Peptides against a protein of PDB entry 6FRK. Designs and how they scored, part 15

Target 1, 411 residues: chain A of PDB entry 6FRK
Amino acid sequence: NEEVLNAMLKEVCTALLEADVNIKLVKQLRENVKSAIDLEEMASGLNKRKMIQHAVFKELVKLVDPGVKAWTPTKGKQNVIMFVGLQGSGKTTTCSKLAYYYQRKGWKTCLICADTFRAGAFDQLKQNATKARIPFYGSYTEMDPVIIASEGVEKFKNENFEIIIVDTSGRHKQEDSLFEEMLQVANAIQPDNIVYVMDASIGQACEAQAKAFKDKVDVASVIVTKLDGHAKGGGALSAVAATKSPIIFIGTGEHIDDFEPFKTQPFISKLLGMGDIEGLIDKVNELKLDDNEALIEKLKHGQFTLRDMYEQFQNIMKMGPFSQILGMIPGFGTDFMSKGNEQESMARLKKLMTIMDSMNDQELDSTDGAKVFSKQPGRIQRVARGSGVSTRDVQELLTQYTKFAQMVKKM

## One batch from the design tools (peptide; aimed at target 1 L326 T334 D335)

Design b1_p11_3_s4 (made by RFdiffusion4, then SolubleMPNN; from b1_p11_3, 6 letters changed)
Fold by OpenDDE base, seed 3:
Structure b1_p11_3_s4 (fold): chain B 411 residues (1-411), chain A 11 residues (1-11)
Amino acid sequence: as target 1 above (411 residues)
Amino acid sequence: EDTLLELLKQL
């Protein structure tokens, strides 16, 4: 039994290392899991795999919790949020995403570009801010980031902005000059929150980078970016361990809305390849799809029509990047998250919807749509002709619908 | 809730 436990823990440790979890944290987790598993309970015929998975999950949840409550902005106050991080971390894009998030929540939000080092930094921020209709400040002539940050913060304080986001310069390397500049900016503007932006794709370098920032500036929050890529996000555990600061948001793509509040349970579930079922539910609920109550009520009655399926496909299309939705579903591997598969999956949904657009109300609103088509095969040919598809494509849609309707009837 | 997720898992 101990040999089997050690073999399974070796596989888990390998998978965590492949997920960019720091080797020290993996070693600590292994010992904590060993101490938490009663070998006598493992002998009682309990599913040893589930017990180890639960113990690993519980220890990963502890590793992503710094034991410090995340800073939250105060409504009706002037909240200054300073962003720090390396060049290429997604810092500037994340500033715009956070500003857009708060603006959509009804906060008076603005952006300041204090990046004087990168040519076109202000133009990039201005472009992003203008697209999102977010007020912005910066200079084409001032080269001191302290002056720009101070003037911009003062301006937006005087204009009664509630969320004042300051984007700072990043370097490609951990240079003392970068850290001194960040410290000078922080001392001048006295931010209510300092956000470290980390790229999840940097793997085992996450600990050393996060530590270098925390040792120089009072990082109070972490944002992890590029969690839409091949990065499993294990570097996020290293960032929390090094900064002693909570992850507040994650960046899940290139779009301004590819940004979500960090949730511990969903994130660890995704890291383990278990999927993010809770985050999918929450994202579905946040979309305030007024039609969700009527659908949930129909589903509770075991009723599911082709129209109900069509409305669900419309809802999925409204949720944004289909790759993110698929990546939240257990068993859709990282290969399904490729940019190519998103367009193909969206094209497939759009094709199915186009087939349903050629159906009549009797076909769409039937509680047994497949039986309507099976009784009158001429309907399949009509729909196929109307949608420009094969009769096989219509039969495949009806087969898929039948599987869904059978599942709904079993609930 | 679980129903919509099971539907999505089969897409």
Scores: peptide ipSAE 0.006, ipTM 0.440, DockQ to the pose 0.034
OpenDDE base, seeds 1, 2, 4, 5: peptide ipSAE 0.005, 0.006, 0.000, 0.000; ipTM 0.415, 0.423, 0.337, 0.386; seed 2 fails the geometry check

Design b1_p11_4 (made by RFdiffusion4)
Pose (drawn by RFdiffusion4):
Structure b1_p11_4 (pose): chain A 374 residues (1-38, 47-273, 303-411), chain P 11 residues (1-11)
Amino acid sequence: NEEVLNAMLKEVCTALLEADVNIKLVKQLRENVKSAIDNKRKMIQHAVFKELVKLVDPGVKAWTPTKGKQNVIMFVGLQGSGKTTTCSKLAYYYQRKGWKTCLICADTFRAGAFDQLKQNATKARIPFYGSYTEMDPVIIASEGVEKFKNENFEIIIVDTSGRHKQEDSLFEEMLQVANAIQPDNIVYVMDASIGQACEAQAKAFKDKVDVASVIVTKLDGHAKGGGALSAVAATKSPIIFIGTGEHIDDFEPFKTQPFISKLLGQFTLRDMYEQFQNIMKMGPFSQILGMIPGFGTDFMSKGNEQESMARLKKLMTIMDSMNDQELDSTDGAKVFSKQPGRIQRVARGSGVSTRDVQELLTQYTKFAQMVKKM
Amino acid sequence: SELHELLQELA
């Protein structure tokens, strides 16, 4: 049985290593689902599913904008990850939700970058800012957020150039662009086909600049996006959106369950009964109930107080014979009144008859009356 | 007091 756990466990470790999941997290997840584990494919895959939900959970809720206030969003990520494409996908998302959204092109390096964001904004009917001539992105971002602030826009999305960590020049310039415009949220956009080099770059981005949200693009293809587990652990940020194509409407919010599945592949007879059950539990205590001075009108009249401390076990073979629908019903007496066929099965395996209940049903009706009167 | 009365009514 120890060999059936390991053959089926190394087959999921290969399933995650092929889904570009970091080898550090696969080896760690393997011995987490091995230590926490101490119709067969369900008792195994349910334990694997709960261990994955433990990893995709960063514990941090997403940054959401406030209507009527200026929200500046700054995009960061590697070269070619889809920042300019996801810039227009997001401005189009909020603009359709009713936000005064605008775009700013703070890329002064990549050829045809302003022309790219201009044509994406021209098509989606979204205001845009940038420059062919201005070579300083700190100047383009500052003079753009200033312009759209004096025009009272609520979503101001600043696009930046692609950068990698070994370029300290572009990492300083990213930190200065973030210090000039002071963004309310910084989004780390990552390609879904990224391999093992993802945790190092995503961590260096978190160190230089404050990353609070992660977007995973190019998920409409064969890439399952396992590199996102290493960006969530590095940036400490949840995934808010995913990209699912080249167009502006190929964009939707991140849901954890479908991504993990792809990455993996009035008084009733019942109340009359419980009140009785507590009066029998407090039944050997009936002599305490006759203690009150001047209140002892009677005690154990006609000896019938002894069988009121004996009827509740026989009535419990009825509850033992009941399932969770009758037991958890608001009116435990209405489930059997409509279907007196349930009065025969309760009588079979519990040894009580269907006759005994007629005298009980009268005793029930009288008890149900005096509580609604209570 | 009410529990004692309920027991009398059941008796």

Design b1_p11_4_s1 (made by RFdiffusion4, then SolubleMPNN; from b1_p11_4, 6 letters changed)
Fold by OpenDDE base, seed 5:
Structure b1_p11_4_s1 (fold): chain B 411 residues (1-411), chain A 11 residues (1-11)
Amino acid sequence: as target 1 above (411 residues)
Amino acid sequence: VDLLNLLNELS
């Protein structure tokens, strides 16, 4: 029993390290999970697997929760939000995404470019702001970011802006002088919130970088970027631990609308390769699909068929920017987003639908479709021949279906 | 490794 548990915990730790979770946090999680399982095993004759999964999930939820309430802007007030982060973190793009998010919510929003270090920073911000119809401030001649930030904040305060976002110079790892400038800007404008923008792709460096910012300025919020890429998001846990600040938003692509409020449960589910069923349901609801109520009702009852998956694929194909929706589907997120453009993702989905078009109603409408195929392997061969694919392609589809159906049964 | 698969294979 203890050897099996230790083997299981070793593999969980390996997977978390491969998900860019910091080694210290992985060690802490291992001890906490071990302690939780030892307590629960004494209390319940539950399947050890479910217990470990639940314990791991619960401890990851705790690691992403700093125990502090996220700052929220006050309506009818002037809220100054200062952005800080490394060069290349997506900070400038994220400023525009956040400004656009609040503008779409009916906030009077503006952007200030206080990045004097990077050539063309103001032009980039101006381009993004103009495209989104967001008011902006900056200078081509002023080199002091404190002056630019102060003047811009004063201007937009006098014009009764509710959300005033200040983009600062992205720091290189080696320039202490630039951290002093960041502190001077913070002291001059007295922001209501300081947002640290972190690139999820920096892996194990997330802790040290997040700490360096928190040690210099009072970071109160985190935004994680590049969660559309190969990054599994484990670095986000390191940022929360180092900053003691909540993740408020995530960036999920290059588009200005590739930006969403952070949700703990979906994020941990995605980190675990479980997908984001809740985010998928929410996104499906936002799109007002006619058959959405029937799907949601089936999901609430833990029912999911191959037909339901087919219908969901048809709906996704109708929705446009497919990459984000696929990234929410269990088993599609990492492999579909990493290997292809939107067209390749669509082609893969169309291939899966073509496989399902060769299935019969008994196979499609079974609440345990994978078991129908496992009991009669001749069905796999029939479907493979009917759809012009390999038996492996049919097995891969059934594996993806099984992953999704197992998640729906846990909801 | 799909961490869910790993958590699933570990059981």
Scores: peptide ipSAE 0.016, ipTM 0.475, DockQ to the pose 0.019
OpenDDE base, seeds 1, 2, 3, 4: peptide ipSAE 0.014, 0.006, 0.000, 0.010; ipTM 0.491, 0.400, 0.333, 0.458; seeds 1, 3 fail the geometry check

Design b1_p11_4_s2 (made by RFdiffusion4, then SolubleMPNN; from b1_p11_4, 5 letters changed)
Fold by OpenDDE base, seed 5:
Structure b1_p11_4_s2 (fold): chain B 411 residues (1-411), chain A 11 residues (1-11)
Amino acid sequence: as target 1 above (411 residues)
Amino acid sequence: KELLDLLNELS
């Protein structure tokens, strides 16, 4: 029993390390999971895999929750939000995304460019702000970010702005002087919230970078960017651990609306390669698709057929922002997004639907469609021939379906 | 190698 547990935990630890979770956190998680699992309950014939998965999930939820309530802006007040982060973290883009998010929520929002170090920083912010119709401040001539930040904050306070976002110079690893400048800006403007923006793709460096910022300024919030890429987001746990600050938002693409409030459960599910069923359900509900209620009820009952998957693919194809939704579907996340534009993702989905169009009602309506095909391999060959694809393509579809159906059965 | 080394530190 202990050997089986250790083997399964080794697989989980490997998957977490491959997800860029910090080695120290993975070690601690392994110890916590071992202590939380009753070996006697595992002996009783309970699904050992489910118990371990639940224990791992619970410990990951704890790792992403710093136990600190996220800062929220106060309506009718001037809320100053300072952004800090490395150059290339997506900080400037994230400032615009956050400003747009609050503007869409009916907040009087503005942007300040206090990045004097990067040539064209103000032009980039101005372009983003103008596209989103967000008021902005900055200078082409003033080189002191403290002056720019102070003047901009004062201006927008006097104009009764509710959300005042200050973008700062991105730091390189070697410039202590820039960290002092960041502290001087923070001291001058007295921000209500300091947001650390982290690129999820920096992997094991997340802890050290997040700590370097927290050691200089009072980081109170984290935003994780580039979660649409190859990054599984494990570095986010390191940022939370180092900053002791909650993740408040995630960036999920290049568009200004590729930005969402952080949700713990969906994020951990995605990190484990389980997909984001809850976020998929939420997005499906937000889109008011006519068949949503029937699907949600089936999902609640742990029923998911190949037909249900086909209908979801049709719905996703109707929704337009296809990349975001595919990333939420179990088994479509990393492999589908990493290798193509939206058109390639659509083409892949159309291919899957074409495979399913060659299935019969018994195959489509089975609550265990994969088992129907496994019991009679001749069905795979029939479907492959009917759809003009390889037997491998049909097997890959069935593998994706099986992953999804197994998750739905766990809901 | 690095992942293997990391896994060995976890073992």
Scores: peptide ipSAE 0.018, ipTM 0.514, DockQ to the pose 0.010
OpenDDE base, seeds 1, 2, 3, 4: peptide ipSAE 0.010, 0.017, 0.009, 0.015; ipTM 0.521, 0.512, 0.381, 0.527; seed 1 fails the geometry check

Design b1_p11_4_s3 (made by RFdiffusion4, then SolubleMPNN; from b1_p11_4, 4 letters changed)
Fold by OpenDDE base, seed 2:
Order: structure tokens, then C-alpha cells, then sequence
Structure b1_p11_4_s3 (fold): chain B 411 residues (1-411), chain A 11 residues (1-11)
């Protein structure tokens, strides 16, 4: 029993390391999972795999929860939000995304460019802000970020702005001069919240970076960027552990709308390759497609058919950036994201839909479609012949469906 | 070194 536990924990630890989870956190997780699993309960015939998966999931949820409530802006008040982070972390883009997020919610939002170090920082902010119709402040002549930040905050306070976002200089390295500048700006403007922006793609460097910022600046919130890339998000665990601050948002792409509130459960599910059904439901709701309500109701009741999966693929094909959406579907994330451009991902979806077009209504509308095919293997051969694919391709589709349907039944 | 040590412990 201990050998089986150790073997399964080895697989999980390997997967977490491949997800850029810090080695110290993986070790701690392994110890915490071992202490949380009663080996005697595992002997009683319980599904050892499910128990270990649940224990791992529970301990990962704890690692993402710093035990501190996230700061939230107060409506009708002036809320000053200072952004800090390295150059290339997506900090400036994230300032614009957060401003746009609050503006779309009916907050009077503005942006201040206190990045005097990077040539063209103000022009970039101005372009992004103008495109989003967000009021902005900055200078082409003032080189002191403290002056720009102070003047901009005072201006927008006097104009009764509710959300005042201050973008600061980022540097390429952890430099003492950067932290001193950040402290001077923070002392001058007295922000209600300091947001650390971290690039998830830096992998194992996430801990050291996040710690260096927290040790110098009173970071109260974290935003993790570049979760659409090769980064599986393990760096987010490192950021929470180092900063002891909650993740409030994630950046999921380059577009101004590629920004969402952080949700612990969906994030951990995605990190484990379980998919993000809640985020998929939220995105499906945002599209306001007429057929979405019926699908969401079925998903909430733990019902999921091959037809529901087909309809979901049609909706995904309407949403655009397929890589992000496919990564939210259980069993598609690992195999789809690793090798294809957006066109290849779309071609794979179309292939799966073509396989389902060769299924009958009994197969499509079954609440256990995989069991229908497993009981009568001749159905797999019929569908394979009808769609011009291998029996293996049909089995892979049914395996993906089964993974999804099992996750929907657990919701 | 710690990664190598963990990889060796996981190996």
C-alpha cells in the first residue's frame, strides 16, 4: 500500500514539476498528502487513486489560499491600485486589462503611467488606454516617477475617479534601485492595494522573484500572466507561497478581454489536467448563445451527452482562440495544446464533430455514451467507417467524452 | 542541486 501511494505520488510530483510548481512546494505537498491519507482507509477497498487525487487537490487548494481575504475596491470611493513587477511580466498590459475590467463594470477608471525608465512606456499605455476609452495620465518630460504618480493620483482624485491604476517601472533584473523607486512611489501615493504582476512562463524562478518583491514592497495582491502559453500555472503556487497574498486575476492572452477573476477550483483542476468546466460555463454564458442555457442546466445537473459535447464544440468554434477554450475541456488540454496552431486545433475539433455526425441519436443522446459503445463494439466500427476514421480515433473521442462526463458528474 | 536531488529521489 505504501509502495502504491509512493508510485502515485511520484507521478503527481512529476506532473507538478512539469507544471512549473516549485520543488519545495512539491516536497511539502508530498509530505502533506502522505500525512492526510490514512493508509488504513486505503486498505478498506476505497479507490486509492481517487483518494490520492482528492488529497492532492485539497492540498493544492490550500497552497493557492494564503488565508487572507483579497482586497476589493469600494464603490463611490477613490481606490488607488499600484502595479509592481519585472519588465516583460505583462504588468503594463495587465494595468490596461484591469482598468478595462472595472470600466466595463461601470467603475470610473483611469490609468497613470509612472514608468519613466522604459522608452515608449507612456505611448504604449496611451495607445492601449485610448483604444479602450480609458482616461490616462503621464508625462513625456517628467522623469521622476514619484512626481508623475503623485500628480496623476491627485488629478484623478479631484475628478472623482473610483479606480486609479498606477503603472510603475519594471526592470529586467531584481535591482535594489527598482525596489527603492517602488517604495518612494508607494510612500508618495499611499495605494489602497499593491498588485504584483508575475509571468507564469518563468517557471522555477517564480518563487525567487515573488519573494524578492514581497521582501521589499507590501504586495497585497497577485496577478499571474501568460497562462495561455507553455506555463501550466505552477508558478502561481510559488507566488502565493512567497507573497502570502491572494491571486486576484489571471491573464490568459494578449487581448484586453483575455483577463479573468482568479478562481481557485478551476485553476487547480486545470493545473492537474482535469479541465476547467466552470470557466467553460462562464465563457459559454458570456456568449449569450440561445442554446447555452439548456447546456448549462444539463451540466449543473451532472448530465452530459455526446450531443452536448457536439454542441459545446460548435460553441467553441464560435468563440475563437481555440487553444484557450480546448485547454478548459478535460482530456483535451494536454493532447491539443502541445502541438497545434489554432488552425490545427480547429481541424481536430472538426474531425471530432465529423465522427459524431456518424453517430445515431441513441448514441448521441445517451447519458453514458461510452457504455453504449463498450457494450456493442460494432458501433465503434460503424462510426469509424461512416466518418472515414480509425476505430482508435473513435475510441479516443469516447475516452475524452468519458473524462468530461465524469467531471460533470462530480460538479 | 535540489532539483537534481528530488529527481534522484523520484528516479
Amino acid sequence: as target 1 above (411 residues)
Amino acid sequence: EELLKLLKELA
Scores: peptide ipSAE 0.020, ipTM 0.505, DockQ to the pose 0.009
OpenDDE base, seeds 1, 3, 4, 5: peptide ipSAE 0.009, 0.005, 0.000, 0.006; ipTM 0.463, 0.386, 0.327, 0.426; seeds 4, 5 fail the geometry check

Design b1_p11_4_s4 (made by RFdiffusion4, then SolubleMPNN; from b1_p11_4, 5 letters changed)
Fold by OpenDDE base, seed 1:
Structure b1_p11_4_s4 (fold): chain B 411 residues (1-411), chain A 11 residues (1-11)
Amino acid sequence: as target 1 above (411 residues)
Amino acid sequence: KLLLELLKELS
């Protein structure tokens, strides 16, 4: 029994190291899991794998919990949020994502660019802010980040903004001059929250980087970026361990909507390759599919049209990277869709939608769309010509639709 | 559930 436990723990430890979990944390987790497993319960014929998985899950949940309540903005108050982090961490992009997140929730949100070190920082922030219709402040002429931050915060306080996000300068490495600048900015604007932005893709370097920031700046929150690949969540554990600060959000892609509140249980489930069904359900619900209730009601009656299929394809395209969505499904490994396969799947989806764009309302809204085409084969030829595809491509689409319609009738 | 099956068939 102990040999089997040790073998299974070795596999788990290997998988956690491959997931960029810090080697010290993996060692401690192994010891904690060994101490938490009742060997007598393992002898009783219980699924040993499930017990170990549950024990590992429980210990990982503890590693993500700093024991400190996350700061949350107060409605109707002026909340100043200062961002800190290295250049290339995704800090500037994350400022825009956080601003957009609060704006969509009905907060009066603004952005300040206090990055005077990076050429084009203000132009990048301005472009992102303008696309999202977020008010912004910065300077092309002022070189002191303290002056820019102070003036911007004062302006937006006077205009009764509720969320005031300050993007600061980064550096390529930890430098004393960077931390001095951050402290001067923090002292001038008196932020309600300091957010450290960390790139998950740096792997084992996450601990040392997060520690360097926490030792110099009063980091109160962490945002982890570049979590588009499931294999790289382990750096988040290092950030929490080093900063003793909660992860408040994660960045999951390049789109402004590729940003979500941090949830411990889904994150650990995803890190272990168990999938994230809750995150998938939440992502489906966030799509605010105007007709989700109507679709659910149709599905309950075993009704499924080509239009319903088209709408589901649009929803899939809105959910973000297809690889990320599939990785939320239990049993779909993260490696199942290489970046090449994702582009091909999206191109295939767009092709199917283009074929359906050449269909008429009678064809799209029929509860038996395949039968409409089978009764009048001239419709297939019309749709094929209209969409610039073969009659075979239209028949393949109708075959796929028929498979889905049969699946709905069995639900 | 249906969305998941759609995703599986597209992969």
Scores: peptide ipSAE 0.033, ipTM 0.657, DockQ to the pose 0.064
OpenDDE base, seeds 2, 3, 4, 5: peptide ipSAE 0.030, 0.031, 0.022, 0.027; ipTM 0.642, 0.660, 0.621, 0.635

Design b1_p11_5 (made by RFdiffusion4)
Pose (drawn by RFdiffusion4):
Structure b1_p11_5 (pose): chain A 374 residues (1-38, 47-273, 303-411), chain P 11 residues (1-11)
Amino acid sequence: NEEVLNAMLKEVCTALLEADVNIKLVKQLRENVKSAIDNKRKMIQHAVFKELVKLVDPGVKAWTPTKGKQNVIMFVGLQGSGKTTTCSKLAYYYQRKGWKTCLICADTFRAGAFDQLKQNATKARIPFYGSYTEMDPVIIASEGVEKFKNENFEIIIVDTSGRHKQEDSLFEEMLQVANAIQPDNIVYVMDASIGQACEAQAKAFKDKVDVASVIVTKLDGHAKGGGALSAVAATKSPIIFIGTGEHIDDFEPFKTQPFISKLLGQFTLRDMYEQFQNIMKMGPFSQILGMIPGFGTDFMSKGNEQESMARLKKLMTIMDSMNDQELDSTDGAKVFSKQPGRIQRVARGSGVSTRDVQELLTQYTKFAQMVKKM
Amino acid sequence: AELVQQVRELL
C-alpha cells in the first residue's frame, strides 16, 4: 500500500512538472501531501485537491478600487508578457462597469509602443495619454496622472516598458516611475508559458517595487500556467484576472477552482422529543424538582413518572431509525404525517410497533399545544 | 418546576 501511494504521487509530480510548476514546489508539495495523508481515485484526488488549494492561497485579499476616488494602477512585468495588451483589457473592463477609465503610455523604449496603446484605446473608446517625443517615463507618467487627476478620472492605468532583473538601469527607472505617480496598486503581468525562471524575476520585482496583484495572460492556449504559483509565493499577491486571447474582451477574473482543475487535469414531535430527552437526562433528578417548599403538589403520581423515565429510549430507537432528513427537519412530525410509509420502517428495525405511536401521537398533540402556548 | 407539574397533571 506504500507502493500505491508513491506510483500515484510521482504521476502527479510529473503532471505539475509538465504544467511548468516550479520544481521546488513540486518536491515540497509531494512531501506535504505525504505527511498530511498519514472510488479509489476520489479518496486520492481529493487529498491532492485540498493540498493544491493550500498553495494557490496567498492569504491576501485583492486590491479593489473605490468609486469617486482616483485609483492609479501601474503595470509591471517582463518583456513581451502582455502589459500593453492587458492595459486595454482592464481599462475596457472597468469602463464597461461604469468607471471613468483612462490609459497612459509610459514606455519610452519599445518601438511602436505609443502607437500600440493609441490604437487599443482608440478602438475601445478610452482616453489615453503618452508621447512620441518624451523620452522620460517619469515625465510621461507624472504629467499624465496630473492631467487625468484634474479631469477627475477614477481608474488611471499607467503602462510601463518591459524589464528584467539583470538590468539594474530599468529596475531603478521602474522604481522612479512608481515613486513619481505613487500607484494605489501595482500589477505583475506574467506570461502563462513561463518556465523555471519565473520565481527569480517575480521575486526581484517584489523587492524593487511593491507588487500587490498578479495577472496571468496567454492562458487561452496550451499553457496551464503553473508558473503562477511561483509569482504568488514571490510577490505575495493574489491573481485577480487572467488573459484568454489577443482581443480586448478576452479577459476575465481569476477563479481558483477552474485554474487548479486545469493545472491538475413552533413545536413539533422532534422538539417534544428533545425536551423529553433532557427531562430524562434530568430525569434521575426528578426528586430535586419536588424539593421546593410549598410547590410539591404531588410526586410521581400513579407511578407514571417511572415510565416517563423509560419511554425515551424506545422513542430513541425511532430516532435511531430516522435518517438526517427526518432528524434535521423543522417539523419532525410533518415528514411522517405526509408519508405514513415512514411509520412502518421506523417500526421494523427498532422493534416498536406502529400502534404505540397512536398513544404517543395523542401525547404529542397535547405537548405540542402547551408549547405554542408557552 | 411548573412544566413538570403540568406534565404530571397530563399523566

Design b1_p11_5_s1 (made by RFdiffusion4, then SolubleMPNN; from b1_p11_5, 6 letters changed)
Fold by OpenDDE base, seed 2:
Structure b1_p11_5_s1 (fold): chain B 411 residues (1-411), chain A 11 residues (1-11)
Amino acid sequence: as target 1 above (411 residues)
Amino acid sequence: VELFRELRKLL
């Protein structure tokens, strides 16, 4: 039993290391899982694999929870949020994403560019802010980030802004000059929250970076970026362990909308390759598809039509980048959609919809659409001609519909 | 989830 446990823990530890989880955290997790697994309960015929998976999941949840309540802005107050992080961490982009998130929630939000080190930092922030209709402050001539931050915070306080986000300079390396500048800015503006932005793609360097920031500035929140890439997110555990601060948001792409509140359970599920079922449900619910209740009712009754399939294709098209949806499905690793496959998948989806657009209401609304076509093969030829496809393409669609409808009947 | 998994097999 101990050899089997050790073998399974070795596989899990390997997968966590391949997910950029820090080696110290993986060792600690292995010890905690061994201590949490009663070897006597493993003798009782319980599914040893499920028990180990549950213990691993539970210990990963504890590693991502610092036991500290996340800071939240107070409505009707002035909330100053300072951003800190290395250059290339996605800090500046994340400032705009957070500002846009709060603006969409009906907060009076603004941005301050206190990055005087990077040429064009203010132009980049101004472009992003203008595109999102977010008020901004910065200077082309002032070189002291303390002056810019202080003046900008004072200006927006006087204008009764509720969310005042201050972007600071990044550096390519951990430099003492960067940390002193950040401390001077923090002392001048007295932020209500300091947000450390970390790039998940830096792998094993996440611990050392997060520690260096926490040792110099009072980091109270973490945002993890680039979770859409090859980064499996294991660096997020290192950031929480080093900063003792909660992850508040994650960046999931390059768009201003590729930003979501951090959820522990979905994140750990994704990290383990279990998929994000909860985030998939939330995205499906956020689509405000009033039709989802009617669909869920039809699915509960084992009814599924070609029209119901068409509506689901429309829903998938509304959910945005198909790669992000697919990464939320259990058993579909991040590698399954190269950028080329998304356009091809969307073109294929659109082709299937075009085939269905050539169907009549009797064909679309039939509880056994495939049987309607099998009884009258002339319908396949009509639909094929109407949609500009082969009779084989229509038969393939009907075959896939039949497989799906059979699954719905078994649910 | 099973719905989207089977819809993915269509793609």
Scores: peptide ipSAE 0.010, ipTM 0.545, DockQ to the pose 0.101
OpenDDE base, seeds 1, 3, 4, 5: peptide ipSAE 0.009, 0.010, 0.009, 0.000; ipTM 0.539, 0.525, 0.495, 0.322; seed 3 fails the geometry check

